# Designs tried in a protein design run: peptides against a protein of PDB entry 4IGA. Part 86

Target 1, 116 residues: chain A of PDB entry 4IGA
Amino acid sequence: KRVLIVDDAAFMRMMLKDIITKAGYEVAGEATNGREAVEKYKELKPDIVTMDITMPEMNGIDAIKEIMKIDPNAKIIVCSAMGQQAMVIEAIKAGAKDFIVKPFQPSRVVEALNKV

## One batch from the design tools (peptide; made by RFdiffusion4, then SolubleMPNN)

Design b1_p24_1_s3 (from b1_p24_1, 12 letters changed)
Fold by OpenDDE base, seed 2:
Structure b1_p24_1_s3 (fold): chain B 116 residues (1-116), chain A 24 residues (1-24)
Amino acid sequence: as target 1 above (116 residues)
Amino acid sequence: SDEEIIERAVAEAERNRRRAEELA
C-alpha cells in the first residue's frame, strides 16, 4: 500500500517515512500543508494518508473534509500533538479512521496502518 | 470504533502530559 505523508514539519515527515517504509509500505509522496495534501491526493491516489492537524494554509481537519469529498473511502490516519477529546471528535466527524497523539511510538503508527 | 479511537487518543494525550510534567 502507498501512503501520503502530510505534516508541515520536515523532521516528522522523515520520521513517518522511516516508520512507514520499515513497516513494508511505500511512500507515495509528501505534503507540507492541507492544500498541498488535497492536491497530492488527487495526483497520487494514495491508499492511506497520515495527516497532521496544525498546518499553515489549510489545517488537517479541512484537508480531511476536502479529501473525503474527492474519495469518500479515503483512509486517513491523523497524527497530531493536539490530542484533546474535542479535536479527536472533529477529526472523526471529518472522516478520519484513527487518531495518533504525538509523541508516539513507531508501533502505534504501524498498528494504525495495518488496521485501516 | 469511534469511541475506542477517542478513548485511546485521550489516554495517550494524558500519558504524554503526565510524562512531560515529570520531566519538567
Scores: peptide ipSAE 0.680, ipTM 0.914, DockQ to the pose 0.935
Fold by OpenDDE base, seed 1:
Structure b1_p24_1_s3 (fold): chain B 116 residues (1-116), chain A 24 residues (1-24)
Amino acid sequence: as target 1 above (116 residues)
Amino acid sequence: SDEEIIERAVAEAERNRRRAEELA
């Protein structure tokens, strides 16, 4: 399966790429904000998306909503430092299939990838 | 389930906050 990685932090994208690749998944591409995420989803048609929340231009919640308009069957895993209950609820309401709080262990990401 | 996702995320956030406080 192919994964689109969305995060404004280069270090985080690199970390996720390593985890995803070692787990036997393919990296479809990367995006640095919510607007790029929507554009890349249309272009690459990935099987799974890892989505940050706090990003410039467009935040992750809005990006989830826009991707769900494009593909109601999208498989989006949120990866965010914002682990407040209200934020998790908003992400799920928008269409997210899982929510991983930063910092995380690689096994948590692999578990989420295998489950969605 | 959605409830399980919420509960797990909240628990992970709480553990992370405690770890950060212990290291500070």
Scores: peptide ipSAE 0.676, ipTM 0.912, DockQ to the pose 0.928
Fold by OpenDDE base, seed 3:
Structure b1_p24_1_s3 (fold): chain B 116 residues (1-116), chain A 24 residues (1-24)
Amino acid sequence: as target 1 above (116 residues)
Amino acid sequence: SDEEIIERAVAEAERNRRRAEELA
């Protein structure tokens, strides 16, 4: 399966890329904000998306909503430092399939990838 | 389930906060 990685932090994208590839998944591409995420989703048609929340231009919640309009079957895993209950609920309502809180262990990401 | 996702995320956040506080 192919994964689109969305995070405004270059280091985090690199970390996720390493985890994803070691787990046997392919990285379809990267996006640095929600607007790019929507564009890349259309272009790359990934099987899974890892989505940050706090990003410039367009946040992850809005990106989830837009992607779900494009593909109601989108598999989006949120990866965020914001683990407040209200934020998690908002992400799930938007269409996210899982929510991983930063910092995380590689096994947590792999578990989420395998589950969605 | 959605409830399980929420509970797990909250628990992870709490553990992370406690760890950060102990290391600070």
Scores: peptide ipSAE 0.678, ipTM 0.913, DockQ to the pose 0.925
Fold by OpenDDE base, seed 4:
Structure b1_p24_1_s3 (fold): chain B 116 residues (1-116), chain A 24 residues (1-24)
Amino acid sequence: as target 1 above (116 residues)
Amino acid sequence: SDEEIIERAVAEAERNRRRAEELA
């Protein structure tokens, strides 16, 4: 399966790329903000998306909503430092299939990838 | 389930906050 990685932090994208590839998944591409994420989703049609929340231009919640308009069956895993209950609920309501809080262990990401 | 996702995320966040406080 192919994964689109969305995070404004280069270090985080690199970390996720390493985890994803070692787990046997292919990286479809990367996005640095929510608007780019929507564009890349249309272009690449990935099987899974890892989505940050706090990003410039467009945040992850809005990006989830826009991607769900494009593909109601999208598989989106949120990866965020903002683990407040209200934020998690908002992400799920938007269409997220899982929510991983930063910092995380690689096994947590792999578990989410395998489950969605 | 949605409830399980919420509970797990909140628990992870709480643990992370405690760890950060202890290391700071």
Scores: peptide ipSAE 0.681, ipTM 0.914, DockQ to the pose 0.938

Design b1_p24_1_s4 (from b1_p24_1, 12 letters changed)
Fold by OpenDDE base, seed 2:
Structure b1_p24_1_s4 (fold): chain B 116 residues (1-116), chain A 24 residues (1-24)
Amino acid sequence: as target 1 above (116 residues)
Amino acid sequence: SDEEIIRRAVEAALENQRRLEELL
C-alpha cells in the first residue's frame, strides 16, 4: 500500500517515511500543508494518508474534509502534537480513521497503518 | 471505534504531559 505523508516539518516527514518504509509500505509522496495534501491526494491517489493538524496555509482538519469530498473512503491517520479530546473528536468528525499523538512510538504508527 | 481512538489519544497526551512535567 502507498502512503501520502502530510506534515509541515521536514524532520517529521523523514521520521514517518522511515517508519512507513520499514513497515513494508511505499511512500506515495509528501505534502507540507493541507492545500498541497489535497492536491497530492488527487494526483497520487494514495491508499493511506498520514495527516498533521497544525500546518500553514490549510490545517489538517480542513484537509481531511476536502479529501473526504474527493474520496469518501479515504484512509486518513492523524499524527499531531494536539491530543486534546476536542481536537480528536473534530478529526474523527472530519473523517479520520485514527489519531496518533506526538511524540509517538513507531509501533503505534505501524499499528494504525495495519488497521485502517 | 471512535471511543477507542479518543481514549488512546487523550491517554497518550496525558502521558506525554506527565513525562514533560517530570523533567521540569
Scores: peptide ipSAE 0.641, ipTM 0.900, DockQ to the pose 0.933
Fold by OpenDDE base, seed 3:
Structure b1_p24_1_s4 (fold): chain B 116 residues (1-116), chain A 24 residues (1-24)
Amino acid sequence: as target 1 above (116 residues)
Amino acid sequence: SDEEIIRRAVEAALENQRRLEELL
C-alpha cells in the first residue's frame, strides 16, 4: 500500500517516511500543507494518508473534509501534537480513521497503518 | 471504535505531558 505523508515539518515527514518504509509500505509522496495534500491526493491516489492538523494555508481538518469529498473511502490517519478530546472528535467527524498524538512510538504508526 | 480512538489519543496526550513535567 502507498502512503501520502502530510506535515509542514520536514523532520516529521522524514521520520514518518522512515517508519512507513521500514514497515513495508510505500511512500506515494509528501505534502506540506492541507491544500497541497488535496492536490497530491488527486494526483497520486494513495491508499493511506498521514495527516498533520496544524498547518499553514489549510489545516488538516479542512484537508480531511476535502479529501473525503473526492474519495469517501479515503483512509486518513491523523498525526498531531494536539491530543485534546474535542480535536480528536472533530477529526473523526471529518472522516479520520485514527488519531496519533505526537510524540509517538513507531509501533503506534505501524498499528494504525495496519488497521485502516 | 471512535470511543477507543478518542480514549487512546487522550491518554497518550496526558502521558506525554506527564513525561515532560517529570523532566522539569
Scores: peptide ipSAE 0.638, ipTM 0.899, DockQ to the pose 0.923
Fold by OpenDDE base, seed 1:
Structure b1_p24_1_s4 (fold): chain B 116 residues (1-116), chain A 24 residues (1-24)
Amino acid sequence: as target 1 above (116 residues)
Amino acid sequence: SDEEIIRRAVEAALENQRRLEELL
C-alpha cells in the first residue's frame, strides 16, 4: 500500500518515511501543509494518509474534511503533538481513522497502518 | 472504536507530559 505523508516538519516526514518503508509500505509522496495535502491526494491517489494538524496555509482538520469530500473512503491517520480530547474528537468527526500523539513509538504507527 | 482512539490519544498525551515533567 502507498502512503502520503503530511507534515510541515521535514524531520517528522523523514522519520515517518523510515517507519513506513521499514514496515513494508511504499511512500506515495509528501505534503508540507493542508492545501498541498489535498492537491497531492488528488494527484497520487494514495491508499493511506498520515496527517499532521498544526500546519501553515491549511491545518490538518480542514485538510481531512477536504480529502473526505474528494474520497469518502479515505484512510487518514492523524499524527499530532496535540492530544487533547476535543482535538481528537474533532479529527474523528472530520473522518480520521486513528489519532497518534507525538512523540510516538514506531510500533504505534505500524499498528495504525495495518489496521486502517 | 472512536472511544478507544480517544482514550489512547489522551493517555499517550498524559504519559508524554509526565515523562517530560519527570526530567525537569
Scores: peptide ipSAE 0.638, ipTM 0.900, DockQ to the pose 0.922
Fold by OpenDDE base, seed 4:
Structure b1_p24_1_s4 (fold): chain B 116 residues (1-116), chain A 24 residues (1-24)
Amino acid sequence: as target 1 above (116 residues)
Amino acid sequence: SDEEIIRRAVEAALENQRRLEELL
């Protein structure tokens, strides 16, 4: 399966890429903000998306909503430092299938990839 | 389930916050 990685932090994208690849998944591509994420989703048609929340241009919640308009069956895993209950609920309401809080263990990401 | 996703996320966030506070 192919994964689109969305995060404004280069280090985080690198970390996720390493985890995803070692888990036997392919990285479809990367996006650095929510607008780019929507564009890349249309272009690459990935099987799974990892989505940051706090990003410039367009935040992750809005990106989830836009991707769900494109593909109601999109598999989006949120990966964010914003672990407040209200934010988690908002992400789920938007269409997220899981919510991983930063910092995280690699096994948590692998679990999410395998289950969505 | 949604309930489990919320629970796991909130618990992880609280644990991370506690750990950070202990280091400061």
Scores: peptide ipSAE 0.640, ipTM 0.901, DockQ to the pose 0.939

Design b1_p24_2_s1 (from b1_p24_2, 14 letters changed)
Fold by OpenDDE base, seed 4:
Structure b1_p24_2_s1 (fold): chain B 116 residues (1-116), chain A 24 residues (1-24)
Amino acid sequence: as target 1 above (116 residues)
Amino acid sequence: MEELLEEAKRIQEELLEKLKEEEE
């Protein structure tokens, strides 16, 4: 399966790329904000998306809403910062299939990938 | 969705509590 990684932090994208690849998944591509995430989803048609919430230009919640309009069956895993309970709830209501809280263990990422 | 929301609320509450304890 192919994964689109969405996060404004280069370090976080690198970490996720390593975890995803070692778990036997393919990285379809990367996005650095919600607008780019929507564009890359249309272009790449990934099987799974890891979606950061707090990003410039367009946040992860709005990106989820736009992706769900394109593909109601999209498999989106949100990655939230500590203390973002309200944002995680909003992401799930928008259509996210699972969530991960930062900082996370690699095993938690793999569990989410396998679950969706 | 409801089960996932309940799980999200529980986990975030637990993590927030731990964070507050570490910052105090």
Scores: peptide ipSAE 0.146, ipTM 0.612, DockQ to the pose 0.079
Fold by OpenDDE base, seed 2:
Structure b1_p24_2_s1 (fold): chain B 116 residues (1-116), chain A 24 residues (1-24)
Amino acid sequence: as target 1 above (116 residues)
Amino acid sequence: MEELLEEAKRIQEELLEKLKEEEE
């Protein structure tokens, strides 16, 4: 399966890329903001999306909503900062299939990938 | 770092339970 990684932080994208690749998944591409995420989803048609929802001056929830309009069967895993429970709940209501909390262990990411 | 990861895991579990309760 192919994964689109969405996060504004280059370090976080690198970390996720390493975890995803080691887990036997392919990285379809990367996006640095919600708008780019929607564009890349259309372009790449990934099987799974990891979506940051704590991006500065932009949240990933709107990106989730737009992707769900494009593909109601989209498999989106939310990546949230610690203490953002309300945003995670909102993301799940928007159509996210699972979530992980930062900082995360690689095993938790793999569990989420395998679940969706 | 290890303590933060353990806390993050606990938060995930608690939130998952809350989500399940809201869906029921």
Scores: peptide ipSAE 0.033, ipTM 0.543, DockQ to the pose 0.091
Fold by OpenDDE base, seed 1:
Structure b1_p24_2_s1 (fold): chain B 116 residues (1-116), chain A 24 residues (1-24)
Amino acid sequence: as target 1 above (116 residues)
Amino acid sequence: MEELLEEAKRIQEELLEKLKEEEE
């Protein structure tokens, strides 16, 4: 399966890329904001999306909503910081299939990837 | 979705409890 990684932080994208690759998944691509995520989803048609919702200048919830308009069967795993539980709830309501809280263990990411 | 919402709510409640304990 191919994964689109969405996070404004280069370090987080690198960490997720390492975990995803070691777990036997392919990285379809990367996006640094919600608009780029929507564009990359259309272009790459990934099997799974990891979506940061703590980006200061882009509401990850809006990106989820737009992707769900494109593909109602999209498999989106939300990545959130501690204290963003309200946003996680909104992401789930918007169509996210699972969530991961930062900082996370690699095993938790793999479990989410295998679940969706 | 409901199970996932319940899990998110539990995590939120646990965080709120920890914050209250740290303030005391």
Scores: peptide ipSAE 0.053, ipTM 0.559, DockQ to the pose 0.067
Fold by OpenDDE base, seed 3:
Structure b1_p24_2_s1 (fold): chain B 116 residues (1-116), chain A 24 residues (1-24)
Amino acid sequence: as target 1 above (116 residues)
Amino acid sequence: MEELLEEAKRIQEELLEKLKEEEE
């Protein structure tokens, strides 16, 4: 399966890329904000999206809503910061299929990837 | 969605409870 990685932090994208590839998944591409995430989803047609919530330009919740308009069957895993439980709930209501909380262990990311 | 939402709510409630206990 192919994964689109969405996070404004370069180090987070690198970390996720390492975890995803070691788990036997392919990285379809990367996005640095919600607007780019929507564009990349249309372009790449990934199987799974890892979606950061707090991003400049467009946040992850708005990106989820737009992606769900494009593909109601999108498999989006939300990556939230500590203390953002309310935002996680909003993301789930918007259509996210799972969530992980930062800081996370690689095994938790793999578990989420395998679940969706 | 409903099951996932309930799980998220539970985790939030548990976290809030732990934070309150740690603050006491």
Scores: peptide ipSAE 0.078, ipTM 0.575, DockQ to the pose 0.064

Design b1_p24_2_s2 (from b1_p24_2, 16 letters changed)
Fold by OpenDDE base, seed 5:
Structure b1_p24_2_s2 (fold): chain B 116 residues (1-116), chain A 24 residues (1-24)
Amino acid sequence: as target 1 above (116 residues)
Amino acid sequence: MEKLLEEAKKIAEELKKKLEEEAK
């Protein structure tokens, strides 16, 4: 399966890329904000998306909503430092399949990738 | 925090399920 990695932090994208590739998944591409995520989803048609929430241009919640309009079957895993109840509810309501709180262990990401 | 997250996810899943049912 091919994964689109969405995060404004280069370090986080690098970390996720390492986890994803070591787990036997392919990295379809990267996006640095929500608008780019939507564009890359259309272009690359990934099987899975890892989605940050707090990003410039467009936040992750809005990006989830736009991607779900494109593909109602999109498999989106949120990875965010903002693990508050309200944010989790909002992300899942928007269409996310899982929510991973930062900082996370690699095994948690792999588990999410395998389950969606 | 982890317990709160688990509870939040349960609530979110229930909400999502209701929304999906209403949309069909």
Scores: peptide ipSAE 0.023, ipTM 0.546, DockQ to the pose 0.036
Fold by OpenDDE base, seed 1:
Structure b1_p24_2_s2 (fold): chain B 116 residues (1-116), chain A 24 residues (1-24)
Amino acid sequence: as target 1 above (116 residues)
Amino acid sequence: MEKLLEEAKKIAEELKKKLEEEAK
């Protein structure tokens, strides 16, 4: 399966790429904000998306909503430092399949990839 | 944190299902 990695932090994208590839998944591509995420989803047609929340241009919640309009079957895993109940509720309501709080263990990401 | 997140996810999933039912 192919994964689109969305995060404004280059370090976080690098970390996720390492975890994803070591787990036997392919990286379809990367996006640095919510607008790029929507564009890359259309272009790459990934099987799974890892989605940050706090990003310039377009935040992760809005990106989830736009991707779900394109593909109602999209498999989106949120990865965010903003683990408040309200944010989790908004992400899942928008269409996310899972929510991982930063900082996270690699095993938690692998578990989410295998479950969605 | 993990317990709080699991409870929040469950509530959110139930809410999403209700919204999907209303849209049909």
Scores: peptide ipSAE 0.022, ipTM 0.552, DockQ to the pose 0.033
Fold by OpenDDE base, seed 2:
Structure b1_p24_2_s2 (fold): chain B 116 residues (1-116), chain A 24 residues (1-24)
Amino acid sequence: as target 1 above (116 residues)
Amino acid sequence: MEKLLEEAKKIAEELKKKLEEEAK
């Protein structure tokens, strides 16, 4: 399966890329904001998306909503430092399949990838 | 933290389900 990694932090994208590839998944591509995420989703048609929330141009919640309009069956896993109850509710309501709070263990990401 | 996150996910799932049912 191919994963689109969405995060404005280069370090975080690198970390996720390492976890994803070691778990036997392929990285379809990367996006640095929500607008780019929507564009890359259309272009790459990934099987799974890892989505940050706090990003410039377009935040992760709005990106989830736009991706879900394109593909109601999209498999989106949120990875965010903002693990507040309200944010989790908004992400799941928008269509996310899981919510991972930063900092996280690699095993948590792998479990989410395998479950969606 | 873990328990709170799981509870939040459950609430979110219930809310989403309700919204989907109302949209029919």
Scores: peptide ipSAE 0.024, ipTM 0.541, DockQ to the pose 0.033
Fold by OpenDDE base, seed 3:
Structure b1_p24_2_s2 (fold): chain B 116 residues (1-116), chain A 24 residues (1-24)
Amino acid sequence: as target 1 above (116 residues)
Amino acid sequence: MEKLLEEAKKIAEELKKKLEEEAK
């Protein structure tokens, strides 16, 4: 399966790319904000999206909503430092399939990838 | 932390289901 990685932090994108690749998944591409994520989703039609929340131009919640308009069956895994209950609820309501709190272990990401 | 996350997910999932049911 092909994964679109969305995070404004280059280090985080690199980390996720390493985890995803070592787990046997393909990286479809990367996005650095929610607007770019929506554009890349249309372009690449990935099987899975890892989505940060706090990003410039468009945040992850809004990106989830826009992607869900494009593809109601989108498989979006949130990966965020903002692990508050309210944020988890908001992300799940928007359409996210899972929520991973930063900092995380690679195994947690792999488990999420395998389940969605 | 992990327990709180799981609880939050369960609440969110249940809420989402209710909203979807009401929308039908």
Scores: peptide ipSAE 0.024, ipTM 0.533, DockQ to the pose 0.033

Design b1_p24_2_s3 (from b1_p24_2, 15 letters changed)
Fold by OpenDDE base, seed 4:
Structure b1_p24_2_s3 (fold): chain B 116 residues (1-116), chain A 24 residues (1-24)
Amino acid sequence: as target 1 above (116 residues)
Amino acid sequence: MKELLEEARKIQEELREELEKEEL
């Protein structure tokens, strides 16, 4: 399965890429904000999306809403900072299939990838 | 969705209780 990684932090994208590839998944591509995430979803047609919430230009919740309009069956795992539980709830209501809280263990990322 | 929302609400409640204890 192919994963689109969405996070404004280059370090986070690098870490997720390492975890995803070691777990036997392919990285379809990367996006640095919610607008780019929507564009890359259309272009790459990934099987799974990891979606940061707090991003410039367009936040992850709005990106989830736009992706769900394109593909109601999209498999989106939201990645949130500790203390953002209200935004995680909004992301789930928008159509996210699972969530991961930062900082996370690699095993938690793999569990979410396997579950969706 | 219902189970995932319940898990997220539980985490929110636990954090709220911790923050309330730190503010007191």
Scores: peptide ipSAE 0.109, ipTM 0.594, DockQ to the pose 0.060
Fold by OpenDDE base, seed 2:
Structure b1_p24_2_s3 (fold): chain B 116 residues (1-116), chain A 24 residues (1-24)
Amino acid sequence: as target 1 above (116 residues)
Amino acid sequence: MKELLEEARKIQEELREELEKEEL
């Protein structure tokens, strides 16, 4: 399965890429904000999206909403910072299938990838 | 959805408690 990684932090994208690839998934691509995430989703048609919430230009919740308009069956895993419980709830309401809280263990990422 | 929301709340609270212990 191919994963689109969405996070404004280059370090976080690198970390997720390492975990995802070691778990036997392919990285379809990367996006650095919600607008780019929507564009990359259309372009790459990934099987799974890891979606950061707090991003410039367009936040992850709005990106989820736009992706769900394109593909109601999109498999989006929210990757959120600690203390963002309300936004995680909104992301789930918007159509996210699972969530990961930062800081996370690699096993939690793999669990989410396998679950969706 | 409801189950996922409850799970999210639980995990976030557990992690918050763990982080608080590490910060103290």
Scores: peptide ipSAE 0.182, ipTM 0.641, DockQ to the pose 0.092
Fold by OpenDDE base, seed 3:
Structure b1_p24_2_s3 (fold): chain B 116 residues (1-116), chain A 24 residues (1-24)
Amino acid sequence: as target 1 above (116 residues)
Amino acid sequence: MKELLEEARKIQEELREELEKEEL
């Protein structure tokens, strides 16, 4: 399966890329904001998306909503900061299939990838 | 969605209860 990684932090994208590839998944591509995420989803048609919802400039929930308009069957795993439970709930309502809380262990990412 | 939403609500409620307990 191919994964689109969405996070504004280069370090986080690098970490996720390492975890995803070591777990036997392919990285379809990367996006640095919600607008780019929608564009990359259309272009790459990934099997799974990891979506940061704590991006300072754009709420990843909006990107989830737009992706779900394109593909109602999209498999989006949301990544949230500690203390952002309300945003996780909103992401699930928007169509996210699972969530991961930062800071996370690699095993939790793999569990989410295998679940969706 | 319904099951996942219920899981998220449960986790949120558990965290809220733990925070309230620590504040007391």
Scores: peptide ipSAE 0.180, ipTM 0.626, DockQ to the pose 0.058
Fold by OpenDDE base, seed 1:
Structure b1_p24_2_s3 (fold): chain B 116 residues (1-116), chain A 24 residues (1-24)
Amino acid sequence: as target 1 above (116 residues)
Amino acid sequence: MKELLEEARKIQEELREELEKEEL
């Protein structure tokens, strides 16, 4: 399966890329904000999306909503920080299939990838 | 959907309870 990684932090994208690749998944591409995520989803048609929702400027919830309009069967895993439970709830309501809390263990990322 | 939403709500409630204990 092919994964689109969405995060504004280059380090976080690198970490996720390493975990995803070592777990036997392929990285379809990367996006640095919510608008780019929607564009890359249309272009790459990934099987799974990891979506950071920790930065308000990324409009992560809006990105989820737009991706779900394109593909109602999209498999989106949200990445959140501690204290952002309300945004995780909104992401789930928007159509997210699982969530990961930062800081995360590699095994938790793999579990989410295998679940969706 | 329902199970995942319930898990997220449970985590939020647990955090609320911890914050209330720290404020006392």
Scores: peptide ipSAE 0.093, ipTM 0.586, DockQ to the pose 0.058

